Peptides against a protein of PDB entry 5FRP. Designs and how they scored, part 79

Target 1, 225 residues: chain A of PDB entry 5FRP
Amino acid sequence: VEWTESIPQIIATREDISKELNQALAKTFIDSDPRVRRTSVMIFNKVPVTEIWKNITNKAIYTSLLHLAREKHKEVRELCINTMAKFYSNSLNEIERTYQNKEIWEIIDTIPSTLYNLYYINDLNINEQVDSVIFEYLLPFEPDNDKRVHRLLTVLSHFDKKAFTSFFAFNARQIKISFAISKYIDFSKFLNNQESMSSSQGPIVMNKYNQTLQWLASGLSDSTK

## One batch from the design tools (peptide; made by RFdiffusion4, then SolubleMPNN)

Design b2_p16_6_s4
Fold by OpenDDE base, seed 3:
Structure b2_p16_6_s4 (fold): chain B 225 residues (1-225), chain A 16 residues (1-16)
Amino acid sequence: as target 1 above (225 residues)
Amino acid sequence: KLEKIARQAAAGHIND
């Protein structure tokens, strides 16, 4: 009888402790000190995804994580972008969709849109990072056709209008880059052949080679900045 | 401190 009477109190106490911890954690994501915000983001990298979903139940934490993708502090922003992309991928792979976690999934499902919307900032460093996380985490290489299509549909199913526009622009850019790289290879092969280089086409191909390189380079951020 | 709290929260659910 005494054990049964203690159970409601234990449940209530655990819920209260969990709530307080979540509230305290939520405050750290909006702290004025970037070191505190960085440490908060790192929780998502250090703790297994299954434990995150189990223990972090405050929606504000996830919303705040997504918001940090546009913060002013470069290091925190970059960390956040990588973290949220990885977390999205891990969640898709390891977390089942249930009635209990539906509200959190509604936030997590917006991560692809959040990332694609970063292209509108028109920053080369951000663009490169977004490109990277798309290929690494959002739409990774998958040899199984059904799995690949399913992942693509999952990513697209929660896109806003702006994200769709960015998606199409991204794909168009990738095709152009692929074509440019192919040309670069062809021109390089041509220029490495002495007979070809000495021909009337030599100078023409050299010019095209330089133009191709310049175009490819213009899309890359300065690694020194 | 936050890492410790996160680890404790993660560990507390495992030891129970």
Scores: peptide ipSAE 0.028, ipTM 0.611, DockQ to the pose 0.015
Fold by OpenDDE base, seed 4:
Structure b2_p16_6_s4 (fold): chain B 225 residues (1-225), chain A 16 residues (1-16)
Amino acid sequence: as target 1 above (225 residues)
Amino acid sequence: KLEKIARQAAAGHIND
């Protein structure tokens, strides 16, 4: 743990991280202690993306990072999912594709597919987190249409078949959620009107309101778990 | 095909 905690500072201060250090760091991602794994993931959060790409050249580190997305330890998994999504976004924004870093990009380009494949676990907490990182990092809000399309194409270009399926399912779900929210708002407005509530439609709208709420809530993870 | 999907997806976000 202490050794791994020192790595961000080392990466920040040294221009060239030795092969040995990279090999040692690779081992920390598969350490039996979740604290070590967590600290290893945090390197990607604490060190600027440009420095990571410069100093971390061992492919095994990146591959291991991606594998932690399916780890049993909840905290490490959650941290990993956020970290890898952010790292992907930062890499797209700040790292040029060169011949020298091509092999690392081949791994990094699989991050979107890795994340979308997490939907197949059928865990509500994981689903919510993946939803979040998609909007925050993978497909962020971008007012420029060309940039938005380019990002989307980049993300999709490395999808496996399962990721594509998840992508379409996700989009369909988002449309449904949007529609449900709109209905919720409409029903809420109706129910807030005393005259409307006293009408023959009052009980009907109340029922629809409750159904809509239940549907929306069913898609949310239990915060107590 | 991918470009078409991307454009449709992008357009859908604008219309939402």
Scores: peptide ipSAE 0.029, ipTM 0.622, DockQ to the pose 0.048
Fold by OpenDDE base, seed 1:
Structure b2_p16_6_s4 (fold): chain B 225 residues (1-225), chain A 16 residues (1-16)
Amino acid sequence: as target 1 above (225 residues)
Amino acid sequence: KLEKIARQAAAGHIND
């Protein structure tokens, strides 16, 4: 009987410990030391998604994680962007939506919008990273049409107005890139043909080739930065 | 330290 009466206290104590741990963890995300912030983000990469959802119940931690996507420290920011995108994907795949986790899902569901809003920073490195995580984690290639559409609708359903605008701009850019690549290939084939190069069109195509190449290159970040 | 805390928190829930 006494043991049974102690169980609620133990559970309460464990909940208190869990709460204290969550509170302590929340503070680490806003620590002045970028190494501490980095380590905090890495928790989401090292711990299985199911365990994260189970043990990290403080909303502030998730909010802080999302905020680090705009971190001034480049390494922490880049890590955060990859981490949150992966975490979103894993959550969609492995975590069921329940009444109990609804509040956390409300935060997690904003990850796509958070990522798409990073395009407004107008940083080429950030843009490239966001492009990458979109194709890897947010909207991965899915051969099943129903699954693909469902994922797309899930992602879009929580967009703010800015994210939608960014989404459309992104897609428009992808179409333009695809077209440019196609033209690049065509011009390359033309220029590889000696008869074509000797024609009156040779110099014209060369100019178009160079313009296309410059346009494509302008959309790429400097890999040395 | 945080990884240790996270592992301890995870382990604490597993050992209970």
Scores: peptide ipSAE 0.031, ipTM 0.633, DockQ to the pose 0.015; fails the geometry check
Fold by OpenDDE base, seed 5:
Structure b2_p16_6_s4 (fold): chain B 225 residues (1-225), chain A 16 residues (1-16)
Amino acid sequence: as target 1 above (225 residues)
Amino acid sequence: KLEKIARQAAAGHIND
């Protein structure tokens, strides 16, 4: 743990991280202690993306980072999912594709597919987190149409078949959620009106309101778990 | 195919 905690400073101060240091760092991502794995993931959050690409050249580190997305340890998994999504976004924004970094990009380009494949685990907590990182990092709001399309094409260009399926399912779900929220608002407005509530439609709308709430709630993770 | 999907997806996000 202490050794891994020192790595961000070393990366920031040294121009050439030795092959040995890269190899040692690679081992920390598969360490049996979740604290070590956590600290290793945090390197990607503490060190600027440009410095990571410059100094971390061992492919195994990046591959191991992606594998942690399916880790059993909840905290490490959640951290990893956020970290890899952010790292992907930062890399797209700040790192040029060159011949020298091609092999690393081949790994990084699989991050979107890796994240979308997490939906197949069918865990509400994971689904919620993946939803969040998609909107925050993978496909952020972009007012420029060309940039938005380019980003989307970049994300989709490395999808496997399962990721594509998840992508379409995700989009369909978002539309349904949006529609349900709109209905919820409309029903709420109706029920807040005394005349409407006292009408023959009052009980019918109340039932629909409850069904809508139940449907919306069923898609949310239990924050207490 | 990807371009078509991207355009459709992008259009969907704008309409939402």
Scores: peptide ipSAE 0.026, ipTM 0.646, DockQ to the pose 0.048

Design b2_p16_7_s1 (from b2_p16_7, 9 letters changed)
Fold by OpenDDE base, seed 3:
Structure b2_p16_7_s1 (fold): chain B 225 residues (1-225), chain A 16 residues (1-16)
Amino acid sequence: as target 1 above (225 residues)
Amino acid sequence: PNIYNTTLIKEFLKSL
């Protein structure tokens, strides 16, 4: 009997502890010390997504996580960008949308917009990181057409106007790169044929090949700066 | 304040 009476107190204590922990964590995400903020972000990397959704119920934590994507401290910012992208992908894969978690989903659904809006900072390192996390976590390669379309529609469904513009610009760039690579391959095949190289078109194709390589190299260098 | 916050985070992680 005494043991059963202690269970509600333990549960209440755990709920109180959980609430206190959520409140404390909300403060650590906005702490003045970058080390504290870093440690806070690392929770999302160390704890399974299902446990995060279960135990972190304070909306301010998720909002603060998203804000750290624009933080001045480079290491924390970079960690945050990777973390939030991965967390978004894992959440889409593992977390059901319910009435209880609706308010958190409303925040999480803004992660794609948050990431695409980072392109407007016009920082090459940030751009490269955003490119990387888009391909790794937001819009990963998916051979199933239905799954791919569904993921794309999910990502786009919560875009703001700026994110949408960035998305189109990004895709336009990718199309151009793809076209250039295709031309590079075509030119390479042509130049590997001795008869073709000896033709009147040989020098013209060689010139186009070099121009294509220079353009591709320039694009890669801009992505690495 | 920073040490306390770090301790709370560690405790939170242990509680999970």
Scores: peptide ipSAE 0.052, ipTM 0.704, DockQ to the pose 0.016
Fold by OpenDDE base, seed 1:
Structure b2_p16_7_s1 (fold): chain B 225 residues (1-225), chain A 16 residues (1-16)
Amino acid sequence: as target 1 above (225 residues)
Amino acid sequence: PNIYNTTLIKEFLKSL
């Protein structure tokens, strides 16, 4: 009887401990020290998604995680962008939508919009990272058409107007890049042919080749920055 | 480094 009476207290104590831990973690996400913020973000990478959803119940933590995507500290920002994209993908795959987790899902469902909105910063490093996480986590290659469409609809269903604009701009850019790469290949083949190089078209194609390379390179970040 | 915050994070990780 006494042991049974202690179980609610232990559960309550665990809930209280969980509440205290959630409150403490909420503070660490907004700590002035980037190292503390980094360590906080790393929790989402080190702990299984199912355990995160179970133990992190304070919605402010998830909101704070998403805000770190625009942080001034480069390392923390980059870590956060990768972490939230991965967490989103894993959540879609492993976490069921219930009444109890609805409020958290409302936040998590904004991750794609949050990421696409980073394109408005006009930073090449951020753009490259967002491109990467889109293909790796948000809209990964899926051979099953139904699954692919379902994922796409899920991602798009929570977009704000700005995210939609970025999405269309991204797709338009990808088409342009694909076309430029195709031209690059064609020009390269032409220039590798001695007969073609000696023709009147040789200098013209060389110029187009250089322009294509410059255009492709202009979209790449300097890895040394 | 807020040692207290690091300790709290470690404690949280141990509770998971």
Scores: peptide ipSAE 0.054, ipTM 0.714, DockQ to the pose 0.017
Fold by OpenDDE base, seed 4:
Structure b2_p16_7_s1 (fold): chain B 225 residues (1-225), chain A 16 residues (1-16)
Amino acid sequence: as target 1 above (225 residues)
Amino acid sequence: PNIYNTTLIKEFLKSL
C-alpha cells in the first residue's frame, strides 16, 4: 500500500519510470488486498494523463485497470469505472495516436465497450454509475456538432456486438426517461392547480402521476446499498 | 432533443 501510494509522486517527478516500476505496478493492480488495488487505480486519477501515457508503458496495467470494472469489491469497482471513463476522455482529448502508443490505444479504445458491457450484469448500482460516466466522460455534452459526432463515432467504432446492443437499449431508455420526466412535470403542474385537482380528471392525473413516479423510481438504485 | 443525431448513428452503422 505505502509503495503504491508513492507512485503518483514518482511519476510526477521522474521522466522515466523504470521497467521495474511498471512491473511492480502491474502486480499491485492484481493484488489480493483491495486497498492495494484501489491505490493502484488512484494513480490514474492523481497523475496527469500525459504523464500516465509517458510513464506507464506496460500493457498489462491498462488491461488490469479495465478488468477491475468487474471487481467484486464495490469501492474498487466504482472507483475503477469512474477512473477508466475519465481516463478515456482525457486520453481522447490530450493524447495523440502514434506508432509508439498504438498498442496502448488498442486497449484504451475498448473502454467504452467495457463500460457498456457492464449493463449485462443487471445491477442497478452499476447501471447508474455507467449511465453517469457515459454522460460525464464518454459522451459529454458538446455544443460543437462535429466534435460531438466525432466523439460518438470514436466511441462506437470499437464496440463489440454486445456493447452496441446495450448502447441502443440505453438510448431507448433515456428517451423513455425523458418522456416520463416531461409527463411528471405536466402532471405536477396540473395537480398544483386547485381547480384542476378538483375536477373529474384530478384523481386520474394523480394516479398517472404516481405511476410515473413509481416508474422513475424503479430505475434508481438504493443509495444505501 | 436527441443529444446524438440518430441519423448520424444510422449512417455510421450502415458504413460498418
Scores: peptide ipSAE 0.008, ipTM 0.323, DockQ to the pose 0.031
Fold by OpenDDE base, seed 2:
Structure b2_p16_7_s1 (fold): chain B 225 residues (1-225), chain A 16 residues (1-16)
Amino acid sequence: as target 1 above (225 residues)
Amino acid sequence: PNIYNTTLIKEFLKSL
């Protein structure tokens, strides 16, 4: 743990991280202690993306990072999911594709597929987190059409078949959510009108309102779990 | 609203 905690400082201060350090770090990502694995993942959050690409050259580290998205320890898994999504986005924005970094890019380009494949676990907490990182890091809001299309094509270009299926399911869900929100607004407006509420339609709309709320809530994870 | 045009996605998928 203590050694791993020192790595961000070492990376920040030293231009050349030795092969030995990379080998040692590769071991910490697969350590039996969740605290060691957590600290290993935190390196990607504490060190600038450019310095990570420069100093972390062991392919096994990046592969291990992706594997932690499915690890048993909840905290490490959640941290890993956020970390890899952010790292992917930052890499796309700041790292040029070269011959020297091609092998690392081959791994990093699988991050979107890795994340979308987490939907198959059918866990509401994981689903919510994946939804969040998609909007925050993978496919963020971009008003420029060309940039938005380019990002989308980049993300999709490395999808496996399962990731594509999840992508379409996700988009279909978003459309349904949007429609449900629109209905919620309409029902709320109706119920806020006293004349409408006192009408024969009042109880019917109230029921639909409650059903809509229940449906929207069912898609959210229990914050207590 | 899906900010990403489903048409562009479909066209991309057809090109794969």
Scores: peptide ipSAE 0.009, ipTM 0.320, DockQ to the pose 0.032

Design b2_p16_7_s2 (from b2_p16_7, 9 letters changed)
Fold by OpenDDE base, seed 3:
Structure b2_p16_7_s2 (fold): chain B 225 residues (1-225), chain A 16 residues (1-16)
Amino acid sequence: as target 1 above (225 residues)
Amino acid sequence: PNIYNTTLIKKFLEEL
C-alpha cells in the first residue's frame, strides 16, 4: 500500500523534473556564456531524436536553437547550423506528425527557411556551411524519384519569399557548375586526342579548358573561404 | 527550488 502511494509522487516528481528540465534548458540556450549555449546545442547531437521530441516539450527551446544560427560566437553558430539541419532530417525520417507535436513541427518546419536565409548574411564561411548541410541533410541524394520529390516538396512547403529566392539562386549556381564540369570533361577528352590537339581547334579548346578550370577553381575557392 | 535545479543543470552541462 505504501509503495503504491509513492508511485504517484514519483510520477509527479518526474513530471516536475521534466518541467524543470525544460525550463532550465530554455534558460541555458539563451545564457550569456557561449560555453553554456554550446553545451545546450550538443544535447540535440547526443540524444536520439525520438528522445528529444519526447522530453523537450518547451517550444521556446526549439525557437532558441534556431536563433543560434545567427549568433555572434562562431563555434556555437557553426555547431547550431549543423545540429539543426541534422535534427530536421532526422525528425522527418523518425518523427510522426501528430496533434500533440504540431506546435513543435511548426517550428522545425522553418529550419530550411532559417538555413537558406543565412545566405543573405553574405559570409563565405556561412555560405559554405549552408551548402554543405543542404546536400547532407536537407536535400540529400536520393535515387528514388518519389522520395526525392516528396522531400523537396516538404522542404519548400514552408519557405518564405527570401528562402525561395536563395533556393533558386543556389540551384542556378549548381546548374552552371554542372555545365562547366561537363565542358571540362569534353575539353579534356578533346585534348587527350593527339589528332584533335594538333588541329586548328587545339589552341582554342586549350584556352577554353583553362578558362573553365579557372572558373571552377574560383568557385571552389569561394566555397572554402 | 527552481534556482537550485537550474544551477545543477548548468553544472551538469558544463561537465559534459
Scores: peptide ipSAE 0.021, ipTM 0.608, DockQ to the pose 0.015
Fold by OpenDDE base, seed 1:
Structure b2_p16_7_s2 (fold): chain B 225 residues (1-225), chain A 16 residues (1-16)
Amino acid sequence: as target 1 above (225 residues)
Amino acid sequence: PNIYNTTLIKKFLEEL
């Protein structure tokens, strides 16, 4: 009897502890020390997605996670971008949409828009990272057509106007890159042919080859910076 | 304040 009477208090205490921990964690996401913010983000990488959804109930934590994508500290920002993209993908795969988690899903569903909006910063390093997480986590290769379409529709369904614009710009860029790579290959084949290289077209193709390389290289970040 | 926050994060991770 006494044990049964203590269960509600224990549950209440655990709920209180959970609430206190959520409040404390919300503070660590906005801590002045980048190391503390980094450690906070790492929780989403170290803890299974199901346990995160169960134990992190404070909306402010998820909102703060998304805000760190635009943080000044490079390492924390990069970690955050990878973390939120992975967390989004894992959530789509493992978390059921319920009435109880609806408010958290409303935040999580903005992750794709948040990521695509990073293209407006016009930073090559950020662009490369966003490109990477799109292909790895948001729109991964899926051989099943129905699953692929469903994922695409899910990602697009919560886009803001800016994200849609970025999405179309991204796809247009990919087409241009593909075309440039194709030209690079063709020019390389031409230049590797001795008869073609000795022709009047040799210098012209060499120039086009160099221009193509310069264009492709201009879209890449300096890995040393 | 930073040490305290790190300790809170550790406690949170231990409870998960």
Scores: peptide ipSAE 0.049, ipTM 0.689, DockQ to the pose 0.017
Fold by OpenDDE base, seed 4:
Structure b2_p16_7_s2 (fold): chain B 225 residues (1-225), chain A 16 residues (1-16)
Amino acid sequence: as target 1 above (225 residues)
Amino acid sequence: PNIYNTTLIKKFLEEL
């Protein structure tokens, strides 16, 4: 922790040290050892976003971070997905767009597309994680309409065709899930009433309840696998 | 010792 905090300070003191450190970090992000890659990703979680933007100027580091979203190593991939989503959100909130940082922003602006493209892998664990980071970091709940719209437009402005398709599919799925949950609640209330359960509709509602539950469960990843 | 040797960085990162 203390060293990660010292990295920005060290980089700020000498331009030469900064260049060497950037080159070294670029290598650690692509290291063959998953532990090294993991620790490299953790820099983005431990160092303030402003200090990262100030001191990490090598584009290859950011590009490598984005590539780790498709990493074969599960733990590194999961960490990377969370890290890049959070970093994107923090960058939008705290980093101004300047001429000097334009090239880094061009990479960072692809994070939403990178994340939405992960749905094409068709892995339930990845899908669940992408869902989570979308709600937490990319498109968080924002009561201010102008801020919410601005964030949405920012996210969408850099989408490729595949990301747009995934975006629409995601939204359609969320609507279906919401509807299914609503029905699950209604069926549960009905079945908890003894008079209703004993009615001619009882068996029909029980069947619909079971179908709804099975459908909801089928969309969830097995946390034990 | 090149403080920026990948090996030193690896060790340092492992100690974090």
Scores: peptide ipSAE 0.026, ipTM 0.643, DockQ to the pose 0.015; fails the geometry check
Fold by OpenDDE base, seed 2:
Structure b2_p16_7_s2 (fold): chain B 225 residues (1-225), chain A 16 residues (1-16)
Amino acid sequence: as target 1 above (225 residues)
Amino acid sequence: PNIYNTTLIKKFLEEL
């Protein structure tokens, strides 16, 4: 743990991380202690993306980072999912594709597929987190149409078949959620009108309102889990 | 594993 905690400072102070340090770091990502794995992931949050690409040259580290997305330890997994999504976005924005970094990019380009494949676990907490990182890091709101399309095409260009399936299902879900929210608003407006509530439609709309709320709530994770 | 409670969503949309 203590050694791994020192790595961000070492990366910041040394221009070149030795092969030995890369090999040692690769071991910390697969350490039996979740605290060691957590600290290893935190390196990607504490060190600038440019310095990571410069100094972390062992491809096994990046592969191991991606594997931690399916980590059994909840805290490590959650941290990893956020970290890899952010790292992907920062890499797209700040790192040029070169011949020298091609092998690392081949791994990093699989991050979107790795994240979308987490939907197949069918865990509500994981689903919510994946939803969040998609909107925050993978496909963020971009007012420039060309930039938005380019980012979308970049993300899709490395999808596996399962990721494509999840992508389409995700979009279909978003449409349904939007529709449900629209209906919720309409029902709320109706129920806020006393004349409407006193009508024969009052009880019917109240029932639909409750059903809509229940459906919207069912898509949310239990904050207690 | 039908990742999306497509059944619940479908049922809800059919009942709306």
Scores: peptide ipSAE 0.009, ipTM 0.366, DockQ to the pose 0.102

